# Peptides against a protein of PDB entry 5JXT: the designs that were tried, part 271

Target 1, 319 residues: chain A of PDB entry 5JXT
Amino acid sequence: SLLPKKEINVYIGMSEMQVKWYQKILEKDIDAVNGAGGKRESKTRLLNIVMQLRKCCNHPYLFEGAEPGPPYTTDEHLIYNAGKMVVLDKLLKRIQKQGSRVLIFSQMSRLLDILEDYCVFRGYKYCRIDGSTAHEDRIAAIDEYNKPGSDKFIFLLTTRAGGLGINLTTADIVILYDSDWNPQADLQAMDRAHRIGQTKQVVVYRFVTDNAIEEKVLERAAQKLRLDQLVIQQGRAQVAAKAAANKDELLSMIQHGAEKVFQTKGAFGTMAEKGSQLDDDDIDAILQAGETRTKELNARYEKLGIDDLQKFTSESAYE

## One batch from the design tools (peptide; made by RFdiffusion4, then SolubleMPNN)

Design b2_p29_4_s1 (from b2_p29_4 with D1M E9K E17K N21K)
Fold by OpenDDE base, seed 3:
Order: sequence, then structure tokens, then C-alpha cells
Structure b2_p29_4_s1 (fold): chain B 319 residues (1-319), chain A 29 residues (1-29)
Amino acid sequence: as target 1 above (319 residues)
Amino acid sequence: MIDIEEVMKEAYEEAEKKGYKIIFNPPLP
């Protein structure tokens, strides 16, 4: 029998470089961030801010001129300048040590380019599929990954390209490097490993940048998922899929953690305040908080009725 | 099963040893 998948949200910090870029994004559009545009603020402008903030949470090198160089060399800086890469680098070592194989999903093909450079740098053998991958090359990559005794450890996929009905049950670990606005896209990605033919316990790690835009993306995705489940359970075919995030909802998402990100600028500028070195106890506290927050997030939405969920759920901005 | 807590701990400690700070905003409690 297929074992139920385990899903764990991994709440991750930002590097100093990511914080600086996050601040720059907010500062560039400060009038929009402050809601000064009111009814005149374009939804497109807010969506662009959200997209830039999500890029920042993924990797600062997604911005032009962010990568140190010339010369542009793949080095450890590729890892340590992004909080998610720091966690990924350790997690992949543990995954490999236990004899597991891993699917890594992202919304961003350009992040897969960074992950390819990382795989080469660490000597990880990988396959890749994205939206631009030719049909024949997709088949070849899947077959190469799934073959008995395959030396391919990692499969890099864009979430939507990985959703295309492929079987990757030769992997038992799934990393969602970022989240889709549509929780069904992430579920479809997980179902590439969590399918008939899987013999291992599938574990899904969802990376979420803490106190940033990604928490609000995750909350909205969780709200939508619960609404979809309740609609199916109640046989109500026409709970009108709520239109894409309204301006006020997008603004609230952009503002989430923004003040805290700006406050962090002050702490690094003064040589004199010992930036609290994260001690071992701090890290243990985060992780315990992450498991607790994951349970609380799920429990919060499980208790909400359709009418309450509908007030908070807007459709994905990208469907 | 991977202890994700231990993985994150080791990850942040290694980043710091390399001179890179991972900042939780707010800073981790």
C-alpha cells in the first residue's frame, strides 16, 4: 500500500544579501508599499512587486548585477548568499547519505539554472525539465532518472512542467523550493513521487522564507486548498473560484514583514551592536516553532467554514 | 527520517562559520 506523504514546512531566513535586496525592492516602490496609490495603484504594479519579492526569497542572483563578478565563478557564495540554498545544501547531504533520491521543484526556471550550477559545484548528478524542455528530451530525462541503478540523484523541475502526469516514484524526497499560488500545482508536483509504484515513505519539504511575502503566499494557498476540499466534500460545484488576489490583499502580502526587513538595516550598520549570533538554542527554537507553525497553520484552516475561507481566498494571480 | 531541525541548525552554523549571516526577520527568538 502507498504510505501517506509527510509534508513539512521549513521556515527559512534570508541572507544579509537577500535582506538588502528585499529592502531595495520595497524602497523602489515605497508609495505602493505604503498604499499611497489607493484605488489608482495598478494591480499589475503590486503583482510585479510580489514577483520581485518572491525572486529575492528564492535567490538574490535572480537580479541583474547581484552575482559577484566578473569573473563569474560558481563558488560557495552561490550557497551562502541565499537562506534556502544553505538549508538545501545540508538537506541534500542528509538525503544522499540515507540513500534517497530527490525531486526539487521551483516556479522559476531561472532558479533551476542556479540549481544546475550548484549541482555541478557539489558534483551532484541531476536531470532537468522545465516548460521549454522538448517532449523527447523530457522522456529521455525521465527514463534516465528512473532507470534501475540510475546515478542521477536530483531531478530539477519547474512545478508546472513536473505536473504533466510523469512518474518519478524512484524518488522518495520532494523539495518545493518555492510555492505555487495554486496549491493544486504543488500537489500535482508531489504526486510525481507519491504515486502507485512508490515503495518508500514520501517526504515533502516546503521551503518558506520566514516573515516575508512567501508566508502570505503559503497562507493563501492553504486557504484555497481547504476551500477546494470543502467544495468537493459538499458537492457545491459553483463556489465561484474567487478572482485573483485583489489590490488590498496583494498590498497586505507585500507589507507582511516589510517593517521588520527595514528594521534589520539598522542592526547591521552599527558595528557596535553584536548582531545576535544565532546560537544553537536559537536554531532549535526556530525548528520547534516551524513544526508548531505548520500544525497551527493546518489547524487554523481546518476549522474555517466555506464562508470564512471565501473571505480570505482569492484565486491565484497566475491562473 | 531526516531531522530537518538538525539539518537547519548545521546549515546556519556552517553559513556563519563561512562569514555569511542568515537573518530571520525578526531575528530568530
Scores: peptide ipSAE 0.111, ipTM 0.723, DockQ to the pose 0.360
Fold by OpenDDE base, seed 2:
Order: structure tokens, then sequence, then C-alpha cells
Structure b2_p29_4_s1 (fold): chain B 319 residues (1-319), chain A 29 residues (1-29)
């Protein structure tokens, strides 16, 4: 029998470079962030801010002129300037050491370009598929990854391209480097490894930048998933899940963590109180907090009924 | 199973040794 997936949310901080870029994004559109634009602020502008904040959470080099140079060299700065890359680098070493193989999903093809540079830098053999990958090249990449004795350790995929019915059961680890607004897209990505023919326990690591826009993207995705489950269970096919965030929801998502980010002179969160020395107890407490928050997040949504979820405004997610 | 806690620990310690700060929020309890 196929073992159930284990999903673990990995709450990750930002590098100093990410914090500086996150601040710059908010400052550039401060009137929109403060809600000063009111009803006149375009949904498009708010969506653009959300997209830039999500880029920042993924990697600062997704911005033009953010990469240090000249000379433009791929070195350790590619890892250490992004919190997710720091965690990914250690996680991949553990995954490889245990004889596992890994699928890495992102919404952003440009992040896959950074992950390719990283794979080359670390000497990881990989395959790649995105939305631009030709059908023949996609088949070739899948076959090369799945072949017996394949030396390909990593498969890099955009979440949408990975959703297209492919079988990657030769991997047992899934990393969601970022989350889709549609939780079904992430589930479909996980189901590339978690399918008939899988013999190992599939573990999913979901990277989430803590106290940033991504936490609110995750909360919204969890709300939608719970609503979809309840609608299916209750046979209430007529509850058109409001698929798209409204302006007020987007504004609230942008505002989340913004004040804390602006107050941060240098180090953010725990680093502000303890300075540059997290002790072992600090790290154990982060991760215990991450497991606890993952359980609390799930438990919070499991207790909500359809009527509660329909009334669930972004404001009630912050208490 | 990978201890994600230990992975995160080692990741941040290495970043700090390299002169990079990874910033956690919220503060640890």
Amino acid sequence: as target 1 above (319 residues)
Amino acid sequence: MIDIEEVMKEAYEEAEKKGYKIIFNPPLP
C-alpha cells in the first residue's frame, strides 16, 4: 500500500539582502501599502506588489541589478543571500546522504535558472522542466530522470509544468520552494512523486518565508483547500469558492509583516533580541515553533465550518 | 527521516560563519 504523504512547513527567515529588498518594495508603493489609495488603488497594482514581495521571498537576484558584480561569478553568495537557499543547501546534502532523490517545484521559471546555477556550483546532476519546455524535451527529461541507475539527483520543475500528469515516483522527497495560490496545484505537484509505483515514504517540505507575504499566501491556500473539501463532503456544489483575492485581502496580505520589516534595522525577528548569535536552543525553538504552527494552522482550519470560512476575512486570520 | 530542525540549525550556523545573517521572525519563545 502507498504510505500517506508527510507534509512539513519549513518556516524560513530572510537574509539581510532580502530584508533590504523587501523594505524597498514596500517603500516604493508606501501609499498603496498604507491603504492611502483607498478604493482607487487598482487590484493590478496590489497584485504587482504581491508578486514583487514573493520574488523577494524566493531570491533577491530575481530583481534586475541585485546580483553582485562585476565580476559576475556564481559562488556561495548565491546561497547565503537567500534564506530558502541556505536551508535548501543543507537539506539537499541530507537528502543525498540518505539515498533519496528530490523534486523541487517553484512558480517562477527564473528561480529555476538560479537553482540551475546552484546545481552547477554544487555539482548536483539535475533535470529541468518548465512551461517553455518542448514536449519531446519533457519526455526526454522524465525518461533520463526515471531510468534505472539515473545519476540525476534533482528534478527542477515549475509547479504548472509538473502538474501535467507526469510520473516521478523515482523521487521520494518533494520541495515546494514556493506555494501556489491554488492549493490543488501544489497537491498535483506532490502527486508526481506520491503515485502508484512509489515504494518509499514521500516527504514534502514546503518553504514559507516567515512573517512575510508567503505566510498569508499559505493561509489563503489552506482556507481554500478546507473550503473545497467541505464543499465536496457536503455536496454544496453551488459554493463558488471566491477564487481571486479581493483588494482588501491583497492589501491585508501586503501589510502583514510590513511594520515589522520597516522597524527592522539590520536583523529581523529573534536576531534583533539576541544579536548575531542564535544558540542551539534558539534553533530548536524555531523548529518546534514551526511544527507547532503547522499543527495549529491545520487545527484552526479543521475546526472551521463552511459558513465560518465564507465569512473568514483576512482580518480574522491575524488574531 | 530528515530532522528538519537540525538541517535549519546547521544551515543558519554555516551562514553566520560565512558572514551572512538569516533573520527569523517571530522571536523564538
Scores: peptide ipSAE 0.141, ipTM 0.723, DockQ to the pose 0.330
Fold by OpenDDE base, seed 4:
Structure b2_p29_4_s1 (fold): chain B 319 residues (1-319), chain A 29 residues (1-29)
Amino acid sequence: as target 1 above (319 residues)
Amino acid sequence: MIDIEEVMKEAYEEAEKKGYKIIFNPPLP
């Protein structure tokens, strides 16, 4: 019989670099964060802040110019500048020692690029699938991973690409590096390993940045999942449509842990002391570059109808 | 046979010591 999945929420701190970035993201839009913009504050502006804060929780090198360099060399700084990478590095070493194989899911294709660099740096053999991967290359990657005696330890996937009905029952560990706004997407990702043909206990590690926006993303996803279950049980299909975050909910999510982040000097949580020091000017330059790209991204979404904007998940920004 | 219970106990004890929360998700029916 298929054993039940065991899901473990892994609450993770931020590196000093992540804390500084998180602070500056909040400071840049402090009027929006404080609700001082009132009715004039756009839902789009709040969604942008949420997106930048989620990038920060994943890895500071998701910001243009955040990587120390030139020279841009993959080194241990790639690990120590991100709380999730520090935990991942330790966890993967244990997973490998126990003879397990692992699926790593993220919402962000650019985070998979960082994870590829990490895999190369650590000498982990991997496969990758994201939204841009051609159908034939997806089949080839799945077959290469699933083949008997495969030397591929890690499969890197975007959560959406993992949703595509694929069987990865040759893995017994799932890492959700970040969470989807839609808990069904994460469940579908887990169900790639937790399916007929699985012979091992599937363990899911969900990474969550503690005392940050990701806790509120997770709470919201859990609330939605509970509502979906209640709707199925009660036969009331009509309740599902109201799940778009309002401005006050988004504001509350942004404000969650913000005070604690501002009070934090150095690394937040159980982080190693080996972060790269960025000065204030470096971070401002990177934030300015990130703002330009954010404006360009927003200009693509401003052309979308209200219904498409209501369906605006942070996911469409990372495809 | 990997004592999944022992590996899990160690993983859970290490997880709990590090402030991790365990959630059991039953399979969807």
Scores: peptide ipSAE 0.039, ipTM 0.465, DockQ to the pose 0.037
Fold by OpenDDE base, seed 1:
Structure b2_p29_4_s1 (fold): chain B 319 residues (1-319), chain A 29 residues (1-29)
Amino acid sequence: as target 1 above (319 residues)
Amino acid sequence: MIDIEEVMKEAYEEAEKKGYKIIFNPPLP
């Protein structure tokens, strides 16, 4: 029988470089961040800010001119300048040591380019599929990954490319490097490993930058998922899940953690406490804390009714 | 090469001139 998936949120800090870029993004649009644009502030402008902040949470080298150089050499700086990469680098060593294989999903094809450079730097054998990958090349990559005795350890995918019904049950670990606004996209990604033919316990690690925009993206996705479940259970098909955040919701999400980021000198969150030198015990502590917070997050939304879930509760934006 | 520190410093000075407080809009009641 297929074992249930275990999903764990991994709450990660930002490097000093990420904090600097996060500050710069907020400062560039400070009037919008402060709500000074009022009714004239476009939803498009706020969505653009959210997208830049999400890029920063993923990796600072997603910005033009952020990579140190010349010379442009792939080195350990690729890892240490992003909190998620520091955790990923340690986690992949553990995954490999246990004889597991891993799917890594992102919304951003340009982040997969960084992850390819990382795989080459560490000597990890990988496959890649994104939205630009031709149908034949996609089949070839899947077959190469799934073949008996495949030496391919990692599969890099965009979450949308993972949604195409592919079977990757030869992997037992899933890393969501970032989250979709639509929790169904992430579920579809997880279901590439968690399907008929899987023989192992599937574990899903969801990376979330703590006290930043991504925490609010996750909360919104969890609210939507719970609402979708309740609508299915109650037969209330007319409860249009608020498919898109309004301006005030987007503004609240942008403001979340922004004050803490401006006050931060150097690294933020787990990176402030441990820097780039995480050990195996630090990873276990992060995973255990993440498991607790995941249970608390789920328990918070399980108690809410449909009417409560339709109200975006911004109360947690100021804590 | 964008001097990130200089751009940050200019952005900081401009934001200070604009009143650097992130005004958290109170949650709509």
Scores: peptide ipSAE 0.025, ipTM 0.370, DockQ to the pose 0.017; fails the geometry check

Design b2_p29_4_s3 (from b2_p29_4 with D1M M8K E9K E17K N21K)
Fold by OpenDDE base, seed 5:
Structure b2_p29_4_s3 (fold): chain B 319 residues (1-319), chain A 29 residues (1-29)
Amino acid sequence: as target 1 above (319 residues)
Amino acid sequence: MIDIEEVKKEAYEEAEKKGYKIIFNPPLP
């Protein structure tokens, strides 16, 4: 029998480099971020800001001129300049040590390029599929990964390309390096490992940059998933149509954590004096908060009715 | 099951030892 999958949100900080790039993105469009553009701000402009912030949360080297060089050499800086890579590097060691195999999903093919460089740097054997991968090469990559005694540890996939009905039940770990705006795309990605033929407990790790745009992307995706479930259950097809973020919702999402990211600039100036080492207790508090917040997030949305979910999309604009 | 919190702790400690700071913005109370 197929065991229920376990889903764990992994709340992750940003490197100093990511904070600097996140600040630069906000500062470049500060008038839009402050809502000063009013009705003149294009929804397209706000969507572009959201996409740049999501790139920053994934890896700063997704921006031109972010990678240190010349020489452009893959080194440990590739890991330590991105909070998600720092966690990924340790997590993959534990996954490998337990004899598990892992699917890593991202929305961004360019992040898979960084993950390939990382795999080469660490000596991990991998397969890759993205949106540009030819049909024959997809079959070959799947067969190479799924073959008995395959030495391929990692499968790198774009969430959408991995969504194409493939079976990867030879993996038992799924990492969602980022989240889709459509929670069904992430579920479809998980279902590559969590399917008939799986013999192990599937565990899904969802990486989420804490106090940044990704938290609001995840919240919105969870709201949508719950709404879609309730609409199907209640036969109320007309309610599903409001799922596209409006300008005010996009603005609120961009503003989330922005003030704190700007306050961190003050700390870069004053932290020349007091090295307030995040003590082990601060880290443990953030970690415990992450598991608690994952449970609370799920519990919050599980209890909401259709009318409550429709209100929450309006009230999150006033805090 | 992997203790993800232990993995995060070990990951951040290694980053700091390498001279990289991971910034957690704790939620404002």
Scores: peptide ipSAE 0.182, ipTM 0.732, DockQ to the pose 0.353; fails the geometry check
Fold by OpenDDE base, seed 2:
Structure b2_p29_4_s3 (fold): chain B 319 residues (1-319), chain A 29 residues (1-29)
Amino acid sequence: as target 1 above (319 residues)
Amino acid sequence: MIDIEEVKKEAYEEAEKKGYKIIFNPPLP
């Protein structure tokens, strides 16, 4: 029988470089971030800010001129300048050691380019599919990955390309490097490994930059997923999936963590009080907090009715 | 099962040893 998938949110910090870029993005549009633009601020501008903040959470080298150089050499800086890459690098070593194979999903094809450079740098054998990959090349990549005794460890996919109904049951680990606004897209990505023919426990690691825009993207996706489930259960086909985030929701999402980022003269969060050394107790507290927050997030949404979720989506727009 | 939290610890410690700081803001308890 197919085992239920396990999903774990991995709350990750930012590198100093990411914090500096995150601050620069907010500062560039500070009037919009402070709500000074009011009703005149275009939804498009706010969406652009959200997109830049999400790029920053993924990797600072997604910005033009962010990569150190010349010389432009791929080295360890590619890993250590992004919190998600630091965690990914250790996680992949453990995944490989246990004889697992991994699907890595992102919304951003340009992040897959960085992940290719990383795979080459670490000597990881990989396959890639994105939105631009030709149909024949997709088939070839899938077949190469799925072949018996395949030496391909990693499959790099855009979440959209992964949505195309492909079977990748030869992998048992899924990494969502970022989250979709549509929780169904992420579920569809997980279901590439979690299908009939899977013999292992599928584990999904969702990377989330803590105290940043991605936390609010995740919350919104979880709210939508719960709403969609309740609508299906209640037969209320008429609750139109609430439209794309309104301006006030986008503004609240941008503001989330912005104050903390601006107050950060150097190190972000509790790192400011204890200096440059997290002790083992701080790490264990982070650890327990991640599991606890994942459980609390799920439990918070599981208890909410449709009316509560509708209110909560309004109240979380004002915090 | 991979202890993701041990993975994070080892990842951050290695980053720091290499002169990179990962700025994690733990949730307040």
Scores: peptide ipSAE 0.135, ipTM 0.723, DockQ to the pose 0.341
Fold by OpenDDE base, seed 1:
Structure b2_p29_4_s3 (fold): chain B 319 residues (1-319), chain A 29 residues (1-29)
Amino acid sequence: as target 1 above (319 residues)
Amino acid sequence: MIDIEEVKKEAYEEAEKKGYKIIFNPPLP
């Protein structure tokens, strides 16, 4: 019988470099961040700010001129300049030690390029598919990953490419390096490992930058997922259409953690406490805290009805 | 010899030109 998948949110801090870039993004559009643009701020401008903040949460080298050089060499700086990479590097060692295989999903193909450089640097054997991968090359990559005795440890995927109905049940670990606004896209990604033919317990680790834009993306995704479940149960199809963030919700999401980021000197969150030198016990503590917060998040939304979720704005998350 | 910097630059410029319009599927009216 297929075991239920375990989902764990992994709340991660930012490196000093990420904090500096996050501050620069907010400062560049400070009038929009402060709501000074009022009704004149376009939804497009706010969405662009959200996308830049999400890039920063993933990796600072997603920005032009952020990578240190010359010389432009892949070394340990690739890991230590991003909180998610520090956690990933330790987590992958554990996953490998236990004889597991891992799918890593991102929304950003350019983040997969960074993850390829990382895989080469660490000597991890990998496969990759994204939105640009030809159909034949996708088949070849899937077959190479799934073959008996495959030396391929990691599969790198865009979440969109993972949605293509592929079977990757030869992996038992899923890492969502970032989250989709649509929780169904992430579920479809998880279901590549969590399918008929899986023999192991599937574990899903969702990376979330703590006290930043990604926490609000996760909350909105959880709200939408709960709403979708209630709509299916109650037959009220009309409710699903209101899930698009309005301008005020986008502004509130951008403002979330912004003050704390401006007050922070150096690293932020878990990275401020431990820096780049996380040990195995630190990873266990992060995962255990993430499991607790995941249960709390789910329990919060399970108590909400359709009418509560329709009234639920991001502001009520802090009361 | 593939100039990796030129390939990166072209890939970045193509990624910008290909402008990943997050096709917001407009909410169905």
Scores: peptide ipSAE 0.035, ipTM 0.481, DockQ to the pose 0.021
Fold by OpenDDE base, seed 3:
Structure b2_p29_4_s3 (fold): chain B 319 residues (1-319), chain A 29 residues (1-29)
Amino acid sequence: as target 1 above (319 residues)
Amino acid sequence: MIDIEEVKKEAYEEAEKKGYKIIFNPPLP
């Protein structure tokens, strides 16, 4: 019988470089971030800010002129300038050591380019599929990955391209490097490994930049998933699946963690104040909080009714 | 099963040893 998937949210920090770029994004559109645009603030502008913040959470080299160079060399800086890459690099070593194989999903094809450079740098054998991959090349990549005794350790996929009905049950680990606004897209991606023919326990690691836009993306995705489940259970009640985030919801998401990111700018300038070194105990506390928060997040949404979930989108803007 | 918390710890410690500071925004309370 197919074992149920284990899903674990991995809350991850930002590198100094990511914090600087995150601040720069917020500062560039500070009037929008402060809500000063009022009714005139375009939903498009807010969506653009959210997209830039999500890029920052993924990797700072997604921005032009962020990569150190020339010369542009693939080096350890590719890893250490992004919190998610730091965690990924250690996680992949553990995954490989246990004899597992891994699917890595992202919304961003340009992040897959960075992950290819990383795979080459670490000597990981990989396959890649994105939205631009030709149909024949997709089949070839899938067959190369799934063949008995395949030396391909990693499959790099855009979440949408991975959603296209393919079978990757020869992998037992799934990494969601980022999250889709539509939780069904992520579920469809996970179901590439978690399908008939899987013989191992599928484990899904969802990377989430802590105290940033991605946490609010995750919360919104979890709310939507629960609403979708309740609509299915209660039948075709026209619970209008709350469409794309409104302006106020987008603004709240942009503001989440923004103050803290700005406060961190002060801590970099003063070499003098002893207090902001997270010790090993602070890390362990954040880590225990992450497993607890994953359980609490799930438990919070599991108990909520449709009316509560619809209200919660307004009240969580004040916490 | 991989201890993801141990993986994160080792990851951040290695980054710091390499001169890269990983800034945890501690969870907003």
Scores: peptide ipSAE 0.128, ipTM 0.716, DockQ to the pose 0.351

